# Designs tried in a protein design run: peptides against a protein of PDB entry 2ODG. Part 36

Target 1, 89 residues: chain A of PDB entry 2ODG
Amino acid sequence: MTTSQKHRDFVAEPMGEKPVGSLAGIGEVLGKKLEERGFDKAYVVLGQFLVLKKDEDLFREWLKDTCGANAKQSRDCFGCLREWCDAFL

## One batch from the design tools (peptide; aimed at target 1 F39)

Design b2_p29_1_s1 (made by RFdiffusion4, then SolubleMPNN; from b2_p29_1, 10 letters changed)
Fold by OpenDDE base, seed 1:
Structure b2_p29_1_s1 (fold): chain B 89 residues (1-89), chain A 29 residues (1-29)
Amino acid sequence: as target 1 above (89 residues)
Amino acid sequence: VDLSKLSPEEFAELAKKAALEAVEKYKAK
């Protein structure tokens, strides 16, 4: 399988103050729901990813429970954060 | 709870608590 351009754009550079919607798998619908829960920046979701010890099942389940992400959306978001961490942490 | 009224520190504590709760929920499955 291939990654999206959105994924490639995110993992290519430090995330800084990028909005939550810049994460792969997070479109306008999921982004708004995450923002309503206080997750307005990509780095806040990164924080949750790290607190869950980078566990794929835990993170994807959390994302599903928090904003209703489907399997593809949660997979794309997880992969995006995993590869960003591999490059920059 | 109105999340917009929380300080960054208060939000961080809430987020950590929620994450730990998720871990325990997962282990119980």
Scores: peptide ipSAE 0.070, ipTM 0.592, DockQ to the pose 0.112
OpenDDE base, seeds 2, 3, 4, 5: peptide ipSAE 0.041, 0.037, 0.042, 0.036; ipTM 0.541, 0.510, 0.545, 0.505

Design b2_p29_1_s2 (made by RFdiffusion4, then SolubleMPNN; from b2_p29_1, 9 letters changed)
Fold by OpenDDE base, seed 2:
Structure b2_p29_1_s2 (fold): chain B 89 residues (1-89), chain A 29 residues (1-29)
Amino acid sequence: as target 1 above (89 residues)
Amino acid sequence: VDLTKLSPEEFAKLAKEKALEAVEAYKKK
């Protein structure tokens, strides 16, 4: 499988104050739901990703339960954060 | 809670709840 340009754009640089919607797999609908739960910035979701020990199954399940992400959306988001961490963490 | 005794799903649920609580608490400050 290939990554999106959105993914490549995100993993290419420090995330800073990027909104949660900048994460691959997180569109406007999921982004709004995450924001409503307090996950308004990409780095807040990164925090949860780290709390879950970077575990794919745990994170994807969390994302599904938190905002209703489907399998592709959660996969894209996980991959985005994993590769970002590989580059910057 | 012994985290080593939790299933992955149980751990994920707990982590979700704690994360949400933390965010809510932070926003109230």
Scores: peptide ipSAE 0.032, ipTM 0.513, DockQ to the pose 0.098
OpenDDE base, seeds 1, 3, 4, 5: peptide ipSAE 0.024, 0.032, 0.024, 0.027; ipTM 0.498, 0.512, 0.437, 0.496

Design b2_p29_1_s3 (made by RFdiffusion4, then SolubleMPNN; from b2_p29_1, 10 letters changed)
Fold by OpenDDE base, seed 5:
Structure b2_p29_1_s3 (fold): chain B 89 residues (1-89), chain A 29 residues (1-29)
Amino acid sequence: as target 1 above (89 residues)
Amino acid sequence: VDLNSLSPEEFAELAKEKALEAIKKYKAK
């Protein structure tokens, strides 16, 4: 499977103050739920990703439990953060 | 607790705590 343009746009540059909804796999529904839980910026989710040691299973399970992400959404979000970190950390 | 009512500093501390709890929870599965 190929990545989305949304994914490519996110991993191409520093994330700065980008909203959580700019992450691949995070649409309006999941974005609102994450924002309600205090995860309003992409870098806050990045923080969780890093605390979980970049572990795919841990992160995807966390995302599912936190905002109800399905398998594809959590996979897309994980991949987005992983590739961003590979480029910028 | 309304997490959006917290200051950035307060949220950061709470988030750290919750993240660590999550690690323990998921590793135990």
Scores: peptide ipSAE 0.063, ipTM 0.583, DockQ to the pose 0.100
OpenDDE base, seeds 1, 2, 3, 4: peptide ipSAE 0.044, 0.042, 0.032, 0.051; ipTM 0.562, 0.560, 0.542, 0.563

Design b2_p29_1_s4 (made by RFdiffusion4, then SolubleMPNN; from b2_p29_1, 10 letters changed)
Fold by OpenDDE base, seed 5:
Structure b2_p29_1_s4 (fold): chain B 89 residues (1-89), chain A 29 residues (1-29)
Amino acid sequence: as target 1 above (89 residues)
Amino acid sequence: VDLTKLSPEEFAKYAKEAALAAKAAYEAK
């Protein structure tokens, strides 16, 4: 299993004001659903990830329930945020 | 509220409401 270029691009630099759609696993469909619920920036999702104490099961279930992410999408998004945090927090 | 004790569904609802409220408050500033 290999990470995507989208994942590598995201974890390579500070998050700043990147849109939620910049997260690995978050495409146009999931991005729009997240934005509709107030999660328009990647850092808002990062906030939820941190509130859940970086717990994989809790975060992936939250993402599924919030925007309908499937197993691969939630795995990619979790891995993206975990690796970003390892690099910058 | 202890957010780590909520079910995923409850957390999703809480987070949505909080995010929308914060956005509205910020935009109204």
Scores: peptide ipSAE 0.095, ipTM 0.564, DockQ to the pose 0.072
OpenDDE base, seeds 1, 2, 3, 4: peptide ipSAE 0.041, 0.029, 0.042, 0.049; ipTM 0.487, 0.554, 0.471, 0.567

Design b2_p29_2 (made by RFdiffusion4)
Pose (drawn by RFdiffusion4):
Structure b2_p29_2 (pose): chain A 89 residues (1-89), chain P 29 residues (1-29)
Amino acid sequence: as target 1 above (89 residues)
Amino acid sequence: EEEQEELVEKGVEMAEEINEEEEEEEEEE
């Protein structure tokens, strides 16, 4: 899973108020769609993951249906958000 | 760490509010 350094950097230090495009697997284009959907910060998107009880199928369908992210990009967010929770939740 | 926990809690509340608003808009349609 050749995730960018952002994946390791994200689960290596607190997220603070970093932009939603900072989440691994969310590019600038995808970050814009989620932003238009009311998720101007990454901690709002992490909240959606927590609401879905880490249901990978619901999460992927939600992200894909919400912005059109591919099955590949959603995998990065799931492990990225999930691993952050493992160190941080 | 405490500030981060508050942001996580705030993020969960905002995500729930956004979901509720989307469900209401769908019912209106």

Design b2_p29_2_s1 (made by RFdiffusion4, then SolubleMPNN; from b2_p29_2, 16 letters changed)
Fold by OpenDDE base, seed 3:
Structure b2_p29_2_s1 (fold): chain B 89 residues (1-89), chain A 29 residues (1-29)
Amino acid sequence: as target 1 above (89 residues)
Amino acid sequence: MEKEKELIKKGVEKAKKLLEEEEKKKLLE
């Protein structure tokens, strides 16, 4: 599988207070829906990822139910957070 | 480094709170 430049940019450095839209797979539409649900920062989505114990099926289903992410978007977002954690946690 | 860890902890706490609030909302429907 190939990754996007957006993915590479995110996993290259600490996320700090980056907006939720900085995550791979999360565009403006999905980002706004996540913000409306209280997930306004990337670190809050990371928090959900960790609460779900990094489980891919649980996280991707949650993302779908929360903001309507399709299979590619949820895969890209999960992979982005997984690789970030491998580098910085 | 330390600020990053604090943000991660804050993210976990907020995620748990949001999940709890959604569960309460479903119960009242």
Scores: peptide ipSAE 0.623, ipTM 0.883, DockQ to the pose 0.937
OpenDDE base, seeds 1, 2, 4, 5: peptide ipSAE 0.263, 0.615, 0.622, 0.615; ipTM 0.748, 0.880, 0.882, 0.881

Design b2_p29_2_s2 (made by RFdiffusion4, then SolubleMPNN; from b2_p29_2, 12 letters changed)
Fold by OpenDDE base, seed 4:
Structure b2_p29_2_s2 (fold): chain B 89 residues (1-89), chain A 29 residues (1-29)
Amino acid sequence: as target 1 above (89 residues)
Amino acid sequence: MEKELELIKEGVEKAKEILEEEEEEKELE
């Protein structure tokens, strides 16, 4: 499976204050739901990713429970954050 | 890079805060 351009764009540079919707797998619908829960920035979702110790199953389940992400969306988001961390942390 | 780390730390704290608040609200129901 290949990554999306959205994924490549995100992992290519520091995320800074990028909105949550900039994460791969997070579209407008999921982004709005995350924002409503206080996860308005990508770095806040990264925070949760780190709180969960970068565990894929825990993170993907959390994302599903929080905003209704499907398997592909949660996979894409997890992979995006994992690769970002590999590049910048 | 210092700013990026600061944001990451803030993100961790915000995530913890949100989760704590949600758990507390559930216990009050």
Scores: peptide ipSAE 0.615, ipTM 0.883, DockQ to the pose 0.926
OpenDDE base, seeds 1, 2, 3, 5: peptide ipSAE 0.615, 0.611, 0.610, 0.613; ipTM 0.883, 0.882, 0.882, 0.883

Design b2_p29_2_s3 (made by RFdiffusion4, then SolubleMPNN; from b2_p29_2, 14 letters changed)
Fold by OpenDDE base, seed 1:
Structure b2_p29_2_s3 (fold): chain B 89 residues (1-89), chain A 29 residues (1-29)
Amino acid sequence: as target 1 above (89 residues)
Amino acid sequence: MEEERKLVEEGVKKAKEILEKEKKEKLEE
């Protein structure tokens, strides 16, 4: 499969204080919904990803339930966090 | 890099806090 430039940009460097909207699959609409729930930074979503033990099904279901992410958006976001962890954790 | 690790830990903490708050709110409904 192919990845977006947004994905490649995110996994290429430390996460820092990047906003939640910097995650692949998270556009403006989903980002605002996540921010309303307190997930304003990418590292907080990463935190949830780790709380869920990096489980793809659990994370993608959580993302869907939390902000209404569709299958592609949740897949892109999961893959983004997975590859970032592989590179930096 | 240590700063990055601290942010990861903070992210886990914040995520747990949010989840607990939402759980509490739902339980109190």
Scores: peptide ipSAE 0.654, ipTM 0.896, DockQ to the pose 0.940
OpenDDE base, seeds 2, 3, 4, 5: peptide ipSAE 0.652, 0.650, 0.654, 0.654; ipTM 0.895, 0.894, 0.896, 0.896

Design b2_p29_2_s4 (made by RFdiffusion4, then SolubleMPNN; from b2_p29_2, 9 letters changed)
Fold by OpenDDE base, seed 4:
Structure b2_p29_2_s4 (fold): chain B 89 residues (1-89), chain A 29 residues (1-29)
Amino acid sequence: as target 1 above (89 residues)
Amino acid sequence: MEEEKKLIEEGVEKAKEILEEEEEEEEEE
């Protein structure tokens, strides 16, 4: 499976204060739900990803429970954060 | 990189705070 351009754009540079919707797999619907829960920035979702020790199952379940992400959306988001960390951490 | 690291640390703390608040609210219901 190939990554999206959205994924490639995100992992290419420091995320800074990019909105949560800049993450691969996070569209307008999921982004709004995440923002309502306080996860308004990509770096806050990265924070949760790190709190969960980069565990794929824990993170994807959390994302599903928090904003209703489906399997593809959670996979895309996880992969986006994983590859970003590989590049910048 | 120091600014990025600061944001990441802030993100970790904010994530923890949100989760703690949600857990406390669920326990009070």
Scores: peptide ipSAE 0.588, ipTM 0.876, DockQ to the pose 0.922
OpenDDE base, seeds 1, 2, 3, 5: peptide ipSAE 0.587, 0.584, 0.584, 0.588; ipTM 0.875, 0.874, 0.875, 0.876

Design b2_p29_3 (made by RFdiffusion4)
Pose (drawn by RFdiffusion4):
Structure b2_p29_3 (pose): chain A 89 residues (1-89), chain P 29 residues (1-29)
Amino acid sequence: as target 1 above (89 residues)
Amino acid sequence: SEEQEELVEEGKEKAEELEKKKNEELKAR
């Protein structure tokens, strides 16, 4: 999973108020769609993951249906958000 | 940190409110 340094950096230090495009697997184009959806910050998107009880199928369908992210990009967010929770939740 | 914990809860509540209908649709599939 050749995730960018952002994946390791994200689960290496607190998220703070970093922008939603900062989440691994969310590019600038995808960050814009989620932003238009009311997720202007990454901690709002992490909240959606928590609401879905880490249901990978619901999460992937939600992200894909919400912005059109591919099955590949959604995997990065799942492990990225999930691993952050493992160190942080 | 405590501030990070607060942001996580705040984000969870906002995400639940924004996506209630969509989440129900997904669970009904």

Design b2_p29_3_s1 (made by RFdiffusion4, then SolubleMPNN; from b2_p29_3, 13 letters changed)
Fold by OpenDDE base, seed 4:
Structure b2_p29_3_s1 (fold): chain B 89 residues (1-89), chain A 29 residues (1-29)
Amino acid sequence: as target 1 above (89 residues)
Amino acid sequence: SAEEKELIEKGKEEAEKLFKEEIEELKKK
């Protein structure tokens, strides 16, 4: 198992105002769905990740239910946020 | 649920793109 360049780009620097679509596993389709639900910035999804106490199963299920993320997309997104938190939180 | 199935289907194009990108990255290593 390896990470994507998108993952590496995201975890390399502070999140700032990055759009939700900058998260690994979140492209244009899922990003638009998340934006429609009020999750327009990556830090808003980070907030949800933290509210769920960094629980992988809960977060991935939430992401699936919220925007239809599949197993790969939810895993990538979770891993992206986990590693970012390890570096900056 | 029906809602979940619909959401999953709407993500097909994005999933396919991500899959292709993943394959490309695997080839680089």
Scores: peptide ipSAE 0.182, ipTM 0.659, DockQ to the pose 0.024
OpenDDE base, seeds 1, 2, 3, 5: peptide ipSAE 0.162, 0.172, 0.155, 0.181; ipTM 0.644, 0.650, 0.637, 0.660

Design b2_p29_3_s2 (made by RFdiffusion4, then SolubleMPNN; from b2_p29_3, 9 letters changed)
Fold by OpenDDE base, seed 1:
Structure b2_p29_3_s2 (fold): chain B 89 residues (1-89), chain A 29 residues (1-29)
Amino acid sequence: as target 1 above (89 residues)
Amino acid sequence: SEEEQKLIEEGKEKAKELNKEKIEELKAK
């Protein structure tokens, strides 16, 4: 499977205080819903990812329950965070 | 960097506070 340019741009550098919408799979609709729940920055979603021990099923289920992400969106977001961690953690 | 590591730890703490009940529910599966 191929990755998006958005994915490649995110995993190429430290995330700092990038907005949640910078994550692959998180568009404007999902981003707004995440912000409403207090997940306004990418590093907060990374925090959730790490608290869930980087478990794919747990994270993707959480994302679906929190903002209504579909299978592709949750896959893209999980993959984005996984590869970022491989590069910077 | 030190700043990046600080943000990561802050993100973990914030995530735990925001969804502590949901996190425990998911981990119990």
Scores: peptide ipSAE 0.526, ipTM 0.845, DockQ to the pose 0.813
OpenDDE base, seeds 2, 3, 4, 5: peptide ipSAE 0.508, 0.514, 0.525, 0.506; ipTM 0.839, 0.841, 0.846, 0.838

Design b2_p29_3_s3 (made by RFdiffusion4, then SolubleMPNN; from b2_p29_3, 16 letters changed)
Fold by OpenDDE base, seed 5:
Structure b2_p29_3_s3 (fold): chain B 89 residues (1-89), chain A 29 residues (1-29)
Amino acid sequence: as target 1 above (89 residues)
Amino acid sequence: TEEEQRLVEEGYRKAKELFEEEIAKLRAK
């Protein structure tokens, strides 16, 4: 599986104050839903990822339940956070 | 702001509820 340019852009540098929509797999629709639930920054979703102990199944189910992410979207988002953590955490 | 606080609290609540729900599902299997 190949990654998107969006993924590569995200994992290449510190997260800072990047919006939630900068995460791979999180488009405009999912981003708006996440923002409405208080997940407006990428680092807030990172926080949830870490609370779930980086568990893929738990995180992807959480993302699905929280904003309606499909399998590809949740996979892309998970992979984005996993690789960012590998580089910077 | 109050709005920001409400959204933060909502996010925390949702994160907690969904986490506990997923853990419960795993324990039930």
Scores: peptide ipSAE 0.027, ipTM 0.480, DockQ to the pose 0.152
OpenDDE base, seeds 1, 2, 3, 4: peptide ipSAE 0.027, 0.027, 0.024, 0.025; ipTM 0.481, 0.496, 0.480, 0.494

Design b2_p29_3_s4 (made by RFdiffusion4, then SolubleMPNN; from b2_p29_3, 12 letters changed)
Fold by OpenDDE base, seed 1:
Order: sequence, then structure tokens, then C-alpha cells
Structure b2_p29_3_s4 (fold): chain B 89 residues (1-89), chain A 29 residues (1-29)
Amino acid sequence: as target 1 above (89 residues)
Amino acid sequence: SAKEKELIEEGKKKAEELNKEKIEELRSK
């Protein structure tokens, strides 16, 4: 499997207060839905990822239930956060 | 950095507050 340039751009530096839409797999549609649920920044979604103990199945199911992410979108988002954590946490 | 670590902790706190019931549901599966 290959990663996107969006993924590579995100994992290359600290995320700071980047918007939720900067995460790989999260486009405008999913980003808007996440913002409506209170997940307006990437670091808040990272918070969810960490609260779920970095469990892939739990996180991807949460993302699907929260914003309607499909299998590829949830995979891309999970992989993005996992690799960011490997680099910076 | 200190700022990055602070944001991560704030994100964890906010996530727990927003989805505490859903988190418990998922963890019980």
C-alpha cells in the first residue's frame, strides 16, 4: 500500500492547531461533520485515538459512526495518526 | 515541545468529555 502526499505532509511536522481536515482520509465532507461533533482540530481527533489506546478497530469504528467514514478513509486517518505518534510521541 | 504536549492533553480531555458514553460502548465490545 502507498500513502498520499497529504499523509506525508501531516507526519512530517508537529501538528499544533492544524484543522481536522489536515488529517489524511478526512476531506471537506468528513471534516465538517467532525467539526459539528466538536472535533474541530487534528489534536482533538488525536486525543480520541489515544483515549482508545491506539486500537485500530475501535478507532476506525468510532470514525465511521461519527462522520460516516468509509473503509479507506478510516484506514488513511488511522495510519496518519499512528505514524505521527511514532515520530513525535 | 511543551505547547504540543499541552494540546495533546487538552485533546484527550475534550475527546473523553465529548464521547465518554460512546467510548465505554466501544471498549466493551
Scores: peptide ipSAE 0.554, ipTM 0.851, DockQ to the pose 0.828
OpenDDE base, seeds 2, 3, 4, 5: peptide ipSAE 0.541, 0.546, 0.553, 0.545; ipTM 0.847, 0.848, 0.851, 0.848

Design b2_p29_4 (made by RFdiffusion4)
Pose (drawn by RFdiffusion4):
Structure b2_p29_4 (pose): chain A 89 residues (1-89), chain P 29 residues (1-29)
Amino acid sequence: as target 1 above (89 residues)
Amino acid sequence: EEEEEEEKEEALELAEKGKELAEELNEEE
């Protein structure tokens, strides 16, 4: 899973108020769609993951249906957000 | 070690705030 350094950097230090486009698997284009959907910060998007009880199928359908992210990009967010939770939740 | 614990606690507070905001956005839909 050749995730960018952002995946390791994200689960290496607290998220703070970094932008939603900072989440691994969310590019600038996808960050914009989620931003238009009320998720101007990454910690708002992490909240959606927590609400879905880490249901990978619901999460992927939600992200894909919400912005059109591909099955590949959603995998990065799931492990990225989930691993952050493993170190941080 | 104490500073790392405090940073983790702050990160958890933001995670919980993010969960509440995500729930509010879902209800508004």

Design b2_p29_4_s1 (made by RFdiffusion4, then SolubleMPNN; from b2_p29_4, 22 letters changed)
Fold by OpenDDE base, seed 4:
Structure b2_p29_4_s1 (fold): chain B 89 residues (1-89), chain A 29 residues (1-29)
Amino acid sequence: as target 1 above (89 residues)
Amino acid sequence: AAAAAAARAEERRLLAEGEEHAKALLAAE
């Protein structure tokens, strides 16, 4: 499956202070829910991803439980962070 | 300010929950 332009834009550069909504799979609705839980920046979600040892199942389950992400949204978000880490960690 | 503080407190709880999930995974292997 081909990645989105949003994914490609995110993984192409350091994330800096990018909002949580810049993550692939995270739109306005999920972004607002994450922000309400304190995850206002993409790097905060990255922190959670790393705390979970980059485990796909744990991260995707966490994302679903935290903001209601569906399978595609959680997959896209996970892939976005994984590939960003491959490039910059 | 109170709302922001509450949000950060919730973030810390979620991070702690994530750490426990990670520990559980490692223990199950």
Scores: peptide ipSAE 0.037, ipTM 0.484, DockQ to the pose 0.070
OpenDDE base, seeds 1, 2, 3, 5: peptide ipSAE 0.024, 0.020, 0.022, 0.021; ipTM 0.469, 0.459, 0.466, 0.452

Design b2_p29_4_s2 (made by RFdiffusion4, then SolubleMPNN; from b2_p29_4, 16 letters changed)
Fold by OpenDDE base, seed 4:
Structure b2_p29_4_s2 (fold): chain B 89 residues (1-89), chain A 29 residues (1-29)
Amino acid sequence: as target 1 above (89 residues)
Amino acid sequence: SAARERARAEERELLLKGKEKALELLKEE
């Protein structure tokens, strides 16, 4: 499928201390909600992604339940993390 | 190179910290 520039920017380099809002599918609204739950950095969300063993359904459901992500947002975020892991993990 | 190896190690440490933090956050729920 077609990816966003935001996705391509994220998967192109180590994530380091990038904020959670740098993840594809995570805008200001979802980012603030994630930060309020303690997921302030992209690497913390990646941590959750890994805790869920990279399971798409589990992760997307978690993201929806945690910050109210819709289907596209959760798909974009999942794909972003999956491809980042393929490149760097 | 040594520099690349250090960079990879630093990234791995961040990922582990993220995983640990995520686990702690799950316990708070």
Scores: peptide ipSAE 0.174, ipTM 0.694, DockQ to the pose 0.735
OpenDDE base, seeds 1, 2, 3, 5: peptide ipSAE 0.031, 0.027, 0.152, 0.031; ipTM 0.480, 0.473, 0.678, 0.487

Design b2_p29_4_s3 (made by RFdiffusion4, then SolubleMPNN; from b2_p29_4, 14 letters changed)
Fold by OpenDDE base, seed 3:
Structure b2_p29_4_s3 (fold): chain B 89 residues (1-89), chain A 29 residues (1-29)
Amino acid sequence: as target 1 above (89 residues)
Amino acid sequence: MEEERQKREEERELLLEGKEHALKLLEEE
């Protein structure tokens, strides 16, 4: 499947202090909901991804339950974190 | 200042709930 430019920009470099909204699949609406719940940086969501042992179903379910992400949004976010980890972890 | 403290406290509680939910998903698997 085709990835977005947002995805390519994220996976190309170290994560650093990038906001949660820089993750593919996380737009303005989902970003605000995640920030309200303390998940303000991309690395905080990465932490949940790693706690769940990179399991796609568990992570996508968690994201849905936490901010209301739909199937495409959770897929894009999962793919973004997976590819970033493959490159830098 | 009290309003700002209350806001940070609520955000921390929500953060803990979000983290705990991931642990519940693992437990239910």
Scores: peptide ipSAE 0.551, ipTM 0.871, DockQ to the pose 0.066
OpenDDE base, seeds 1, 2, 4, 5: peptide ipSAE 0.537, 0.544, 0.549, 0.548; ipTM 0.865, 0.867, 0.866, 0.869

Design b2_p29_4_s4 (made by RFdiffusion4, then SolubleMPNN; from b2_p29_4, 19 letters changed)
Fold by OpenDDE base, seed 4:
Structure b2_p29_4_s4 (fold): chain B 89 residues (1-89), chain A 29 residues (1-29)
Amino acid sequence: as target 1 above (89 residues)
Amino acid sequence: SAAAAEARARERALLEEGKRIAEELLKKE
């Protein structure tokens, strides 16, 4: 499968203060739910990704439990963070 | 300030929740 433009835009540059909704797979609905839980910035979700040791299954399960992400949304978000980390960490 | 202290408390609570969730998920492995 090819990545989205949203994914490519995110992984291309430092994360900075990008909102959580800038993550691939995180649209308006999921973004609002994450923000309500305190995950307002992409880097906060990155923090959770790292705490979960970059484990795909653990992260995707967390994302599902936290904001109701479906399989595609969680996969897109995971891939986005993984590739960003590969480039910038 | 009180506002700053409250903001720090909210941040700590969020981080602690994230860690708790991580611990629970790791235990399931």
Scores: peptide ipSAE 0.101, ipTM 0.569, DockQ to the pose 0.093
OpenDDE base, seeds 1, 2, 3, 5: peptide ipSAE 0.058, 0.061, 0.035, 0.078; ipTM 0.519, 0.531, 0.515, 0.546; seed 2 fails the geometry check

Design b2_p29_5 (made by RFdiffusion4)
Pose (drawn by RFdiffusion4):
Structure b2_p29_5 (pose): chain A 89 residues (1-89), chain P 29 residues (1-29)
Amino acid sequence: as target 1 above (89 residues)
Amino acid sequence: EEEEELEEARELGEEAREAAEEKAEEEEE
């Protein structure tokens, strides 16, 4: 899972108020769609993951149906958001 | 319904952000 340094950096330190495009697997294009959907910050998107009880199928369908992220990009967000929770939740 | 769901996700994410900052401060001590 050749995730960018952002994946390790994200689960290495608190998220603070970093932009949603900062989440691994969310590019600038995808960050814009989520932003238009009311998720201007990454901690709002992490909240959606928590609401879905880490249901990978619901999460992937939600992200894909919400912005059109591919099955590949959604995997990065799931492990990225999930691993952050493992160290931080 | 969509606004309520977004507000719930915002509140949970905000709580998780704050708890992560407190945990990082404790590790620095």

Design b2_p29_5_s1 (made by RFdiffusion4, then SolubleMPNN; from b2_p29_5, 13 letters changed; failed a check: too like the target's own chain)
Amino acid sequence: MEKELLKKAEELGREARERAERLAEERRA

Design b2_p29_5_s2 (made by RFdiffusion4, then SolubleMPNN; from b2_p29_5, 14 letters changed; failed a check: too like the target's own chain)
Amino acid sequence: MEEELLKKAEELGREARARAERLAAERAA

Design b2_p29_5_s3 (made by RFdiffusion4, then SolubleMPNN; from b2_p29_5, 12 letters changed)
Fold by OpenDDE base, seed 1:
Structure b2_p29_5_s3 (fold): chain B 89 residues (1-89), chain A 29 residues (1-29)
Amino acid sequence: as target 1 above (89 residues)
Amino acid sequence: MEEELLKRAEELGREARLRAEELAEERRR
């Protein structure tokens, strides 16, 4: 499958202090819901991704339960974090 | 079982954040 420019922009450089909304699949609606739950930075979501040992099904289910992400949004977010980790971990 | 794993994972994250905030407050005093 092809990736978005948002995905490519995120995986191209260190994450730093990027907001949660910079993750592929996370728009303004999902971003606000994540921020309300304490996931204000992309690296906080990365932390959850790593605690779940990078498991796709567990992470996507968590994202759905936490902010209401649909299948495409959770897939895009998972792929974004997976490829970032491949480059920088 | 998966639900328990998800809940535990999020709890560990919250606990870590709380401890980090406590350390930050101590540094500001």
Scores: peptide ipSAE 0.070, ipTM 0.552, DockQ to the pose 0.083
OpenDDE base, seeds 2, 3, 4, 5: peptide ipSAE 0.037, 0.041, 0.062, 0.032; ipTM 0.526, 0.530, 0.542, 0.528

Design b2_p29_5_s4 (made by RFdiffusion4, then SolubleMPNN; from b2_p29_5, 9 letters changed)
Fold by OpenDDE base, seed 3:
Structure b2_p29_5_s4 (fold): chain B 89 residues (1-89), chain A 29 residues (1-29)
Amino acid sequence: as target 1 above (89 residues)
Amino acid sequence: MEEELLEKARRLGEEARRRAEELAREREE
């Protein structure tokens, strides 16, 4: 399995105020839906990832239920946040 | 419940974000 450049760009530095759409697996469509639900920045989704204790199944299911992410999108987003946490926390 | 969840996520995310930036600055020094 390979990662995208988007994934690599995100895990390369602290996320700061990056928009939710900067997360791997989160495009414009999913990003807008997340923003409508109050998840306007990547760090808010990071927070949800932490609320769920970094549990893959719980997070991916949450993401699907919240913005309609498919299996690949939720996998990419989860992996992005996991690797970011491993690098910076 | 959604509001409570969102606020919890925002808080934890903010804390993690700031911690990451702090650690990054320390590594540059």
Scores: peptide ipSAE 0.710, ipTM 0.920, DockQ to the pose 0.907
OpenDDE base, seeds 1, 2, 4, 5: peptide ipSAE 0.217, 0.232, 0.225, 0.223; ipTM 0.683, 0.705, 0.687, 0.691

